# Ledger of designs, part 85: peptides against a protein of PDB entry 3B8E

Target 1, 230 residues: chain A of PDB entry 3B8E
Amino acid sequence: PFLIFIIANIPLPLGTVTILCIDLGTDMVPAISLAYEQAESDIMKRQPRNPKTDKLVNEQLISMAYGQIGMIQALGGFFTYFVILAENGFLPIHLLGLRVNWDDRWINDVEDSYGQQWTYEQRKIVEFTCHTPFFVTIVVVQWADLVICKTRRNSVFQQGMKNKILIFGLFEETALAAFLSYCPGMGVALRMYPLKPTWWFCAFPYSLLIFVYDEVRKLIIRRRPGGWVE

## One batch from the design tools (peptide; made by RFdiffusion4, then SolubleMPNN)

Design b1_p16_2_s4 (from b1_p16_2, 13 letters changed)
Fold by OpenDDE base, seed 3:
Structure b1_p16_2_s4 (fold): chain B 230 residues (1-230), chain A 16 residues (1-16)
Amino acid sequence: as target 1 above (230 residues)
Amino acid sequence: REERERLLELARELLE
């Protein structure tokens, strides 16, 4: 998010401290939880790895985890960001290049897409209002990511949700999101203003999209082993 | 490989 903020010259969608909370708080426990996931039912039926040709982490896994899922996750966050700003009068196209004027405390007449003038303080309130929903959106999308990553080939419905550590990871990241969203003082400390409960649901379509996408992918892999989708 | 690297770079850019 920070790089896009710089490149597109848009108002900051997510604070740097909040990004650290994602990396250190919401990602660690889920990542550890995957180490305790039960083996897939068919893992012992697979041919042994060829040490000369097979990689531990293949290109397909990397592409899926960091490319496809990561893009959907980021899009979910930015979608929430753009929705909030649009509801406050700033359409996405208008945000491009606006950062310079947006961050200038001496400019108190920045116009939105509808000609309404915004003071510096008003703009910063709107900006900080975006941080919390963006973060929460990432967490909600990560629920789906974490759940789908526990298996490579089997459906989540086949493998089940028996990993207690995985469940704990989901709880931990959700609890952290709730804490950062609703704890008094977070608006000042982390530039994360309180979140309206409705914004938790804004990410659900993207979470569902990831889930459905992965289930379909796994279904295709099961039906066509060795296909390009694998 | 190039596509993978591009995707990883893009993912990093979007996440940071």
Scores: peptide ipSAE 0.000, ipTM 0.172, DockQ to the pose 0.023
Fold by OpenDDE base, seed 5:
Structure b1_p16_2_s4 (fold): chain B 230 residues (1-230), chain A 16 residues (1-16)
Amino acid sequence: as target 1 above (230 residues)
Amino acid sequence: REERERLLELARELLE
């Protein structure tokens, strides 16, 4: 998100505090929960691998897969950001290069895509209104990410949802998202303004995309062990 | 703090 903010010179889609809440608040418990996940049913059915070459290749492939998932997460967040700004009169094309004028407190007549003028205060409200749904979008996408991380090769349907700690992590992450989104004073303290409940559903297509992507990836790995997708 | 409260009030108006 920050790189796109710099490159495209768009209004800030995600605040620093929100980023910290993701990194420290929502990711820690789920990450710990994965350490308690049960072994895959097929782990001992794998053929012997070359410990030097195959390990390195496998680590690189896993790293690439997580990188791709991270990109899908970012796309989901930006989608939500662009939808909110578009609903408030700022089309995506109009946002390109707008940051300089957007962040200038002395400019109170920034025009949207429809010729409406926005004061600095109004612009900052809209900007901060985007922070919460961006955060919530990341959380909703992380549901899928956590679920797919349960296994390396097996489908989620094969492995099942037996890890109570992982389930707790999902609830904790969701509860934190709800707290940050709806608790009074969070707008002042964290610049996270309240979110309409409908925005929670905006991320669902991306969660589904991640889930389908990983299931297809795992299916390919099962059918072609040692392939470039593993 | 007062400015932040004003911003919050405006934010509520925009979200309604």
Scores: peptide ipSAE 0.018, ipTM 0.575, DockQ to the pose 0.044
Fold by OpenDDE base, seed 1:
Structure b1_p16_2_s4 (fold): chain B 230 residues (1-230), chain A 16 residues (1-16)
Amino acid sequence: as target 1 above (230 residues)
Amino acid sequence: REERERLLELARELLE
């Protein structure tokens, strides 16, 4: 997200505080919870393979898979960001290169895609309005990620939700997202303005996409053991 | 506080 912000010179889609909340508040507890998850049945029954060759390939594939998931997360966040800005008159193409003028407090006549002039204050409000939905989008997408990460090859339907700590992590993420989204004061303190509950659904297609992607991936792995997808 | 409330109200309007 931050790289796209720099490269495209768009208004900041996600603040530093929200990033920190994602990294420390959202990801940490669920990640730790995975350490307490029951071992995947197929992993424990798997014969030790050649540790040198198989680890490297597996690490690369895991890294690629997580990289892909991370990209889908970012896309989900940016989608929400662009939707919000588009609804406020700023089409994605118009946002390109707009940051310099956007962040200039002395320019109070920045035009949107429809010729409406926006004051600095108004622009910052809409910018900060994007932070909460972006964060919420990441949280919703992470629901799928956390569930997916429980198993390497088995379907979520096979492994189930046995880890109470993971469930607690999901609850904590959701509660944190709700708190940051709706608690009075968060707009000023964290630049996370309140979000209508309907915006939570904006992330669901991406969460579903990740879920489907991983289930398909796992299905391929199950059908083709030792394939390139593993 | 008033400014904050106004900003929050504006943010809500922008999200409608």
Scores: peptide ipSAE 0.015, ipTM 0.484, DockQ to the pose 0.073; fails the geometry check
Fold by OpenDDE base, seed 4:
Structure b1_p16_2_s4 (fold): chain B 230 residues (1-230), chain A 16 residues (1-16)
Amino acid sequence: as target 1 above (230 residues)
Amino acid sequence: REERERLLELARELLE
């Protein structure tokens, strides 16, 4: 998100405080939960054919898979961001290069895609309105990520949801998201304005996409053991 | 437009 903010010169999609909440609140607990996940039966039973080469290949494949999941996660966040801004009159194309004028307090006549002028205060309200949904979108996508990362080869349906710590992590993330979204004063304190419940559903297509992607990947691995997708 | 008006109203409430 921050890289796209710099490269595209768009209004800030996610505040620094919100980023901190993601890094410390929504990423750390899940990572800990995964450390206590039961080892996948196939990981434990398969002796590496060549410990040196297979370990290196495995690390590269894991890194690539996490990179792909991270890209889908970012796309989900940006989708929510662009939808909110579009509903407020700012089409995605119009946002390109707009940051300089957007962040200038002395420019009170920034036009949207429909010729409507926006004051600095109005623009900042819309910007901060994007922060909460973006955060919630990341949390919802992380649910899928947590569920899929517990297994490497086995389907989620085969392995099941046996880890109580993982379940606790999902509830913790959800509770944090709800707290930040709906607690009185959060709009003033953290610039995270209240979120309509409908925005929680905006992330579900991306969560489903990640889930389907991972299941297809795992299916390919099961059908072609030792293939490039492993 | 309606959503914008709601956001503006909410913003006014938060700034008071």
Scores: peptide ipSAE 0.016, ipTM 0.549, DockQ to the pose 0.052; fails the geometry check

Design b1_p16_3_s1 (from b1_p16_3, 13 letters changed)
Fold by OpenDDE base, seed 4:
Structure b1_p16_3_s1 (fold): chain B 230 residues (1-230), chain A 16 residues (1-16)
Amino acid sequence: as target 1 above (230 residues)
Amino acid sequence: EELKKLREELRKKLRE
């Protein structure tokens, strides 16, 4: 999100506070829960990792985490961001290069895509209105990401949802996201304005896409061991 | 375009 903010010079899609809430709040408990996941049924049928040649973090893992799943997550967040701004009169094409004027407090007549002028205060309200739904979108996408991380090769349907700590993590991150989104005073304290409940559903297609994509990937790995997809 | 120029000039004056 921050790279696109710099490259495209768009209004800030996700605030620093919301990023901290993701990294320190919503992601920590779910990540810890994976340590308690049951081993895959075929774990003893796999060759042991060679600690001298096989890195824990390899190019394939980086490609999967950042290049594939991370890209789908980013698309989900930006989709929510662009929808909110479009509903407020700012079409995606109009946002390109707008950051300089958007962040200038002395410019109180920034025009939207329909010629409506926006004061600095009004623009900041809209910007901060985007931060909470973007944050919630990331949390909803993280549900799918956490579930797919349960296994490397086996389907989630084969592994099942027996990890109670993982289930607790899903509820915890959701409860925390709801608390940060709807608790009175969060708009003043964290610049996280309350969102319409409907915004929680905007991320569901992307969560489903991640889940389906990973299940298909795992299916290919099971059918063709040693492929480039592994 | 003329209106945009006038707005920019006004902004400069308000920043002084």
Scores: peptide ipSAE 0.022, ipTM 0.534, DockQ to the pose 0.025
Fold by OpenDDE base, seed 3:
Structure b1_p16_3_s1 (fold): chain B 230 residues (1-230), chain A 16 residues (1-16)
Amino acid sequence: as target 1 above (230 residues)
Amino acid sequence: EELKKLREELRKKLRE
């Protein structure tokens, strides 16, 4: 989000404090919960990793985490961002290069895509209105990420949802997201303005996409062991 | 377009 903010010179889609809330708040318990996941049924059929030659983080893992899943997460967040700004009169094309004028407190006549003028205060309200839905979108997508990380090869339906700590992690991150989104004073403290409940659903297609994508990937791996998809 | 013109006219009047 911050890289696109700089490169495309668009209004800030996600605040730094909000990013910290994701990294330190919503992701910590879910990540720890994976350590308590039951081993896959075929784990004892796999050869042990050679600690001298095999990296813990390989190119396949990086490709999956950042190249595929991370990109889908980013797309989900930016989709929500662009929808909110479009609903407020700022079409995506109009946002390109707008940051300089957007962040200038002395310019009170920034025009939207329909020629409506926006004061600095109005623009900042809209900007901060984007932060909460973007954050919530990331959390909802992380539900799918957490679930798909339960297994490498087996389907989630084969593995089941027996990890109580993982279930707790899902509730914790959701509760934290709800708290940050709706608690009075969060708009002032974190620049996270209250979210319409409908925005929670905007992320669901992306969460579902990640889930389906990973299940299909795992299915291919099971049917064609040793393929390039593994 | 008419709304845009009206807004520009309003801007001119507010700057005077």
Scores: peptide ipSAE 0.017, ipTM 0.451, DockQ to the pose 0.038; fails the geometry check
Fold by OpenDDE base, seed 2:
Structure b1_p16_3_s1 (fold): chain B 230 residues (1-230), chain A 16 residues (1-16)
Amino acid sequence: as target 1 above (230 residues)
Amino acid sequence: EELKKLREELRKKLRE
């Protein structure tokens, strides 16, 4: 998100505070919960890795985690961002290069895509209105990401949801996201303005996409061991 | 264009 902010010179889609809330708040407990996941049923049928040749984290895993899943997460967030700005009169094309004028407090006549002029205060309200839905979108997508990380090869349906710590993590991150989104004063403290409950559902297609993608990937791995997908 | 220039000049003066 921050790279696109710099390259495209768009208004800031996700604040630094919200990033910290993701990294330290909503993502910490779920990530730790994976340490308590039960071993896959076929783990003892696999050959031991060679510590000298087989990296614990290989390029394929990095490509999958950062290049694919991370990209889908970012797309979900940006989708939400663009929808909110479009609803407020700023079409995606109009946002390109707008950051310089957007962030200038002395410019009170920034025009939207329909010729309406926006004051600095109005623009910042809209910007901060984007932060919370972007954050919530990431959390909703993280549900799917956490669930798919339970296994490397087995389907989630084969593994089941027996890890109580993981289940607790899902509830905890959701509760924290709700708290940060709706608690009074969060707009001042964290620049996170309240969002309409409907925004929680805008991320669901991306969560489903991640889930389906990973299940298909795992299916391919089971059918073709040692393929490029592993 | 003249209105744009005038606005820019006004902004410069307000920033000083």
Scores: peptide ipSAE 0.018, ipTM 0.500, DockQ to the pose 0.023; fails the geometry check
Fold by OpenDDE base, seed 5:
Structure b1_p16_3_s1 (fold): chain B 230 residues (1-230), chain A 16 residues (1-16)
Amino acid sequence: as target 1 above (230 residues)
Amino acid sequence: EELKKLREELRKKLRE
């Protein structure tokens, strides 16, 4: 999100506080829960890793985590961001290069795509209105990320959802997201304004996409062991 | 254009 913010010079899509809430709040318990996951049924059929030649974090894992899944997460967040701004009169093309004028508190006549003028205060309300849905979108996509991380090769349907700590993690991150989104005073304290409940559903296609993508990937790995997809 | 320049000058002065 920050890279696109600086390259495209768009209004800030995700605030620093919301990023901290993701990294320190919503991700910690789910990540710990994976340590309690049951071993895959075929784990003892795999050859031991050679610590001298086989890296623990290989290029395939980096590509999956940052290059593929991370990009789908970012795409989901930006989709929500652009939809909200478009509903408020700012079309995506109009946002390119707008940041300089958007962040200038002395400019109170920034025009939207329809010629309406926006004060600094009005613009910041719209910006902060985008931060919460972007955050919620990331949390909803993280549900799929956590579930797909349960296994390396087996389908989630083969592994099942028996890890109670993981289920607790999903509940905890969702409850925290709801608390941060709807608790009175969060707009002042964290610049997280309440979102319409319908915005939670904007992330579902991306969450489903991640899940389907990973299940297909795992299916390919099971059918063709030792391939580039592994 | 003159109005834009005047506004920009005013903004600079207000930022000092």
Scores: peptide ipSAE 0.021, ipTM 0.537, DockQ to the pose 0.022

Design b1_p16_3_s2 (from b1_p16_3, 13 letters changed)
Fold by OpenDDE base, seed 5:
Structure b1_p16_3_s2 (fold): chain B 230 residues (1-230), chain A 16 residues (1-16)
Amino acid sequence: as target 1 above (230 residues)
Amino acid sequence: EELRKLREELRELLKK
């Protein structure tokens, strides 16, 4: 999000506070919960890893965890961001290069895509209105990320949802997201204005996409062991 | 305090 903010010179889509809430708040308990996941049924059928040639975290796992899944998360967040700004009169094309004028407190007549003028205060309200839905979108997508991380090869349907700590992590993450989104004073303290409940559903297609993508990947791995998808 | 520092650093980066 920050790289696109710099390159495209768009209004800030995600605040630093929201990033910290993701990294330190929502992700910690879910990540710990994975240590308590049951072993896959086929783990003992795998050959022992060669510690000299085989890395614990191979390039394929890194590409999946930090590349592909991260890109889908970012796309979900930016989709929500662009929809909110479009509903407020700022079409995506109009946002390109707008940051300089957007962040200037002395310019109170920034025009939207329809010729309406926006004061600095009005613009900042809209910007901060985007931060919370972007954050919530990431949390909803993280549900899928956490679930797909339960297994390396087996389907989630084969593994099941028996890990109570993982379930607790999902609820904790969701409860924290709801607290940060709707608690009075969060707009002033964290620049997180409350969002309409409908914005929670905006992330669901991306969460489903991640889940389907990973299940298809795992299916390919099971059918063709040792392939490039592993 | 760390949040305040990060906010100040970000403000300084955005002023540049």
Scores: peptide ipSAE 0.000, ipTM 0.234, DockQ to the pose 0.020
Fold by OpenDDE base, seed 1:
Structure b1_p16_3_s2 (fold): chain B 230 residues (1-230), chain A 16 residues (1-16)
Amino acid sequence: as target 1 above (230 residues)
Amino acid sequence: EELRKLREELRELLKK
């Protein structure tokens, strides 16, 4: 998010506080919960890895897969961001290079894509209105990410959802997202303004995309053991 | 409507 923010000079899509909430609030508990996940049924049945060849390939592939998942997460967040700004009159193309004027307190006549002038305060409200949906988008996408991280090879349908701590983690991050989105005062405290419930659904396609992507990946791995996808 | 009220309240809080 920050790279695009810097390169495109767009208004800040995700605040530092929201990033901290992701890293410390919504991501940590689920990540810890994976420590309690049951081993894959086939882990003990797998042949010993060749320590020289299989580790490097697997690390690269895992890194690529996580990188791709991270990119999908970012795309989901930015999609939500652009939709919100577009609904408020700022089309994506108009946001390019707008940051300098957007962040200038003394400019109170920044025009949107339709010629409407926005005061600094109004712009900041819109900016902060984007933070919550972006955050929620990440959380919803993290549902899929967390679920897919349960296994390397087995489908979620094969492994099941037996880890109660993982389920608790999903609940906790969702509850935290709801709390941060709807609790009075969060706009002042965390610059996270209330979210329309409909915005939760904006993330679902990306969550589904990640889920499908990983299930397909795992399916390929199961069908082609030792392939380049492993 | 509640969300609108909350947004208005937030706007008022940001103006202080």
Scores: peptide ipSAE 0.007, ipTM 0.329, DockQ to the pose 0.044
Fold by OpenDDE base, seed 2:
Structure b1_p16_3_s2 (fold): chain B 230 residues (1-230), chain A 16 residues (1-16)
Amino acid sequence: as target 1 above (230 residues)
Amino acid sequence: EELRKLREELRELLKK
């Protein structure tokens, strides 16, 4: 997200403090919860692998898969960002190169896509209105990410949801997201303005996409052991 | 640049 902000010179989609809340608050507990996941039912049925060649190939493939998931997460956040700005009169094309004028306190006549002039204060309200939905979008997408990370090969339907710590992690990150979104003072403390409940659902297509992607990937791995998708 | 922004945000928060 931050790289796109720099390259495209768009208004800041996600504050650094919010990024820290993701990394330290919403990601850590779920990640730790995966350490308590039960072993896959087929782990003992796998043939011995060459620890040098097969590990390197698998690490590359896993890194690509996680990279793709990360891109889908980022796309979900940016989708939410662009929708909010579009609802406030700023179409995506108009945002390109707008950052310099957007962040200038002395420019109080920045025009939106419809010719409406925005003061600095109004622009910052809209910017901070984007931070919370972007954050919540990431959390909702992380639900799918956490669930799919339970297994390497088995489907979620085969593995089930037996890890109570993982379930607790899902509730914890959701509760934290709700707290940060609706607690009074978060707009001042974290530049996270209150979120309309409808924005929680904007991430669902991306969560579903990640889930389907991983289930298909795992299905291919089960049908073609040692393939390029493993 | 991200670190710089984080420091600036922190400074702004501390001024409030």
Scores: peptide ipSAE 0.000, ipTM 0.205, DockQ to the pose 0.023
Fold by OpenDDE base, seed 3:
Structure b1_p16_3_s2 (fold): chain B 230 residues (1-230), chain A 16 residues (1-16)
Amino acid sequence: as target 1 above (230 residues)
Amino acid sequence: EELRKLREELRELLKK
């Protein structure tokens, strides 16, 4: 989000403090929980990794984790961001290059897509209104990410949800997201204004998309072992 | 090894 803020010169979609809350708060316990996941039923049927040639983290894993899934997460966050700004009169195309004027406290007549003028204070309220929903969108999408990371090949339905630590991680990140979204003072402390409950649902299509995508991928791998999709 | 780390950092940054 911060890179797009710089490159596209748009209003800041997600604050640095909220990014730290994601990296250090919402992601840590879920990531640790994966160490306690049960082995896949077919793990002993696989050829052992050659420690001299095979990397623990290969290009396919990086492509999936940081490329495909990461892009879907980013798209989910930006979708929420653009919807909020559009509801407040700023269409996506109008946001391009707007940051310079947006962040200038001495310009109090920045026009939206409909010709309405916005003061600096009004603009900052709208900007900070985006931070919380963007953050929550990332957390909701991370639910799917965590669940799909349980297995390499087996369906989640085959593996089940028996990892209590993983379940705890899902609750922990959700509770933290709720705390940051609704606790009084977070608007001042973290620039995260209160979230309308409806915004929690904006991420669900993307979470579902990730889940379905991964299940289909795993299904293809099971049907065609050694394919390019693996 | 440095190239690998740089690629990983870049990918992480692109998520933000």
Scores: peptide ipSAE 0.000, ipTM 0.147, DockQ to the pose 0.017; fails the geometry check

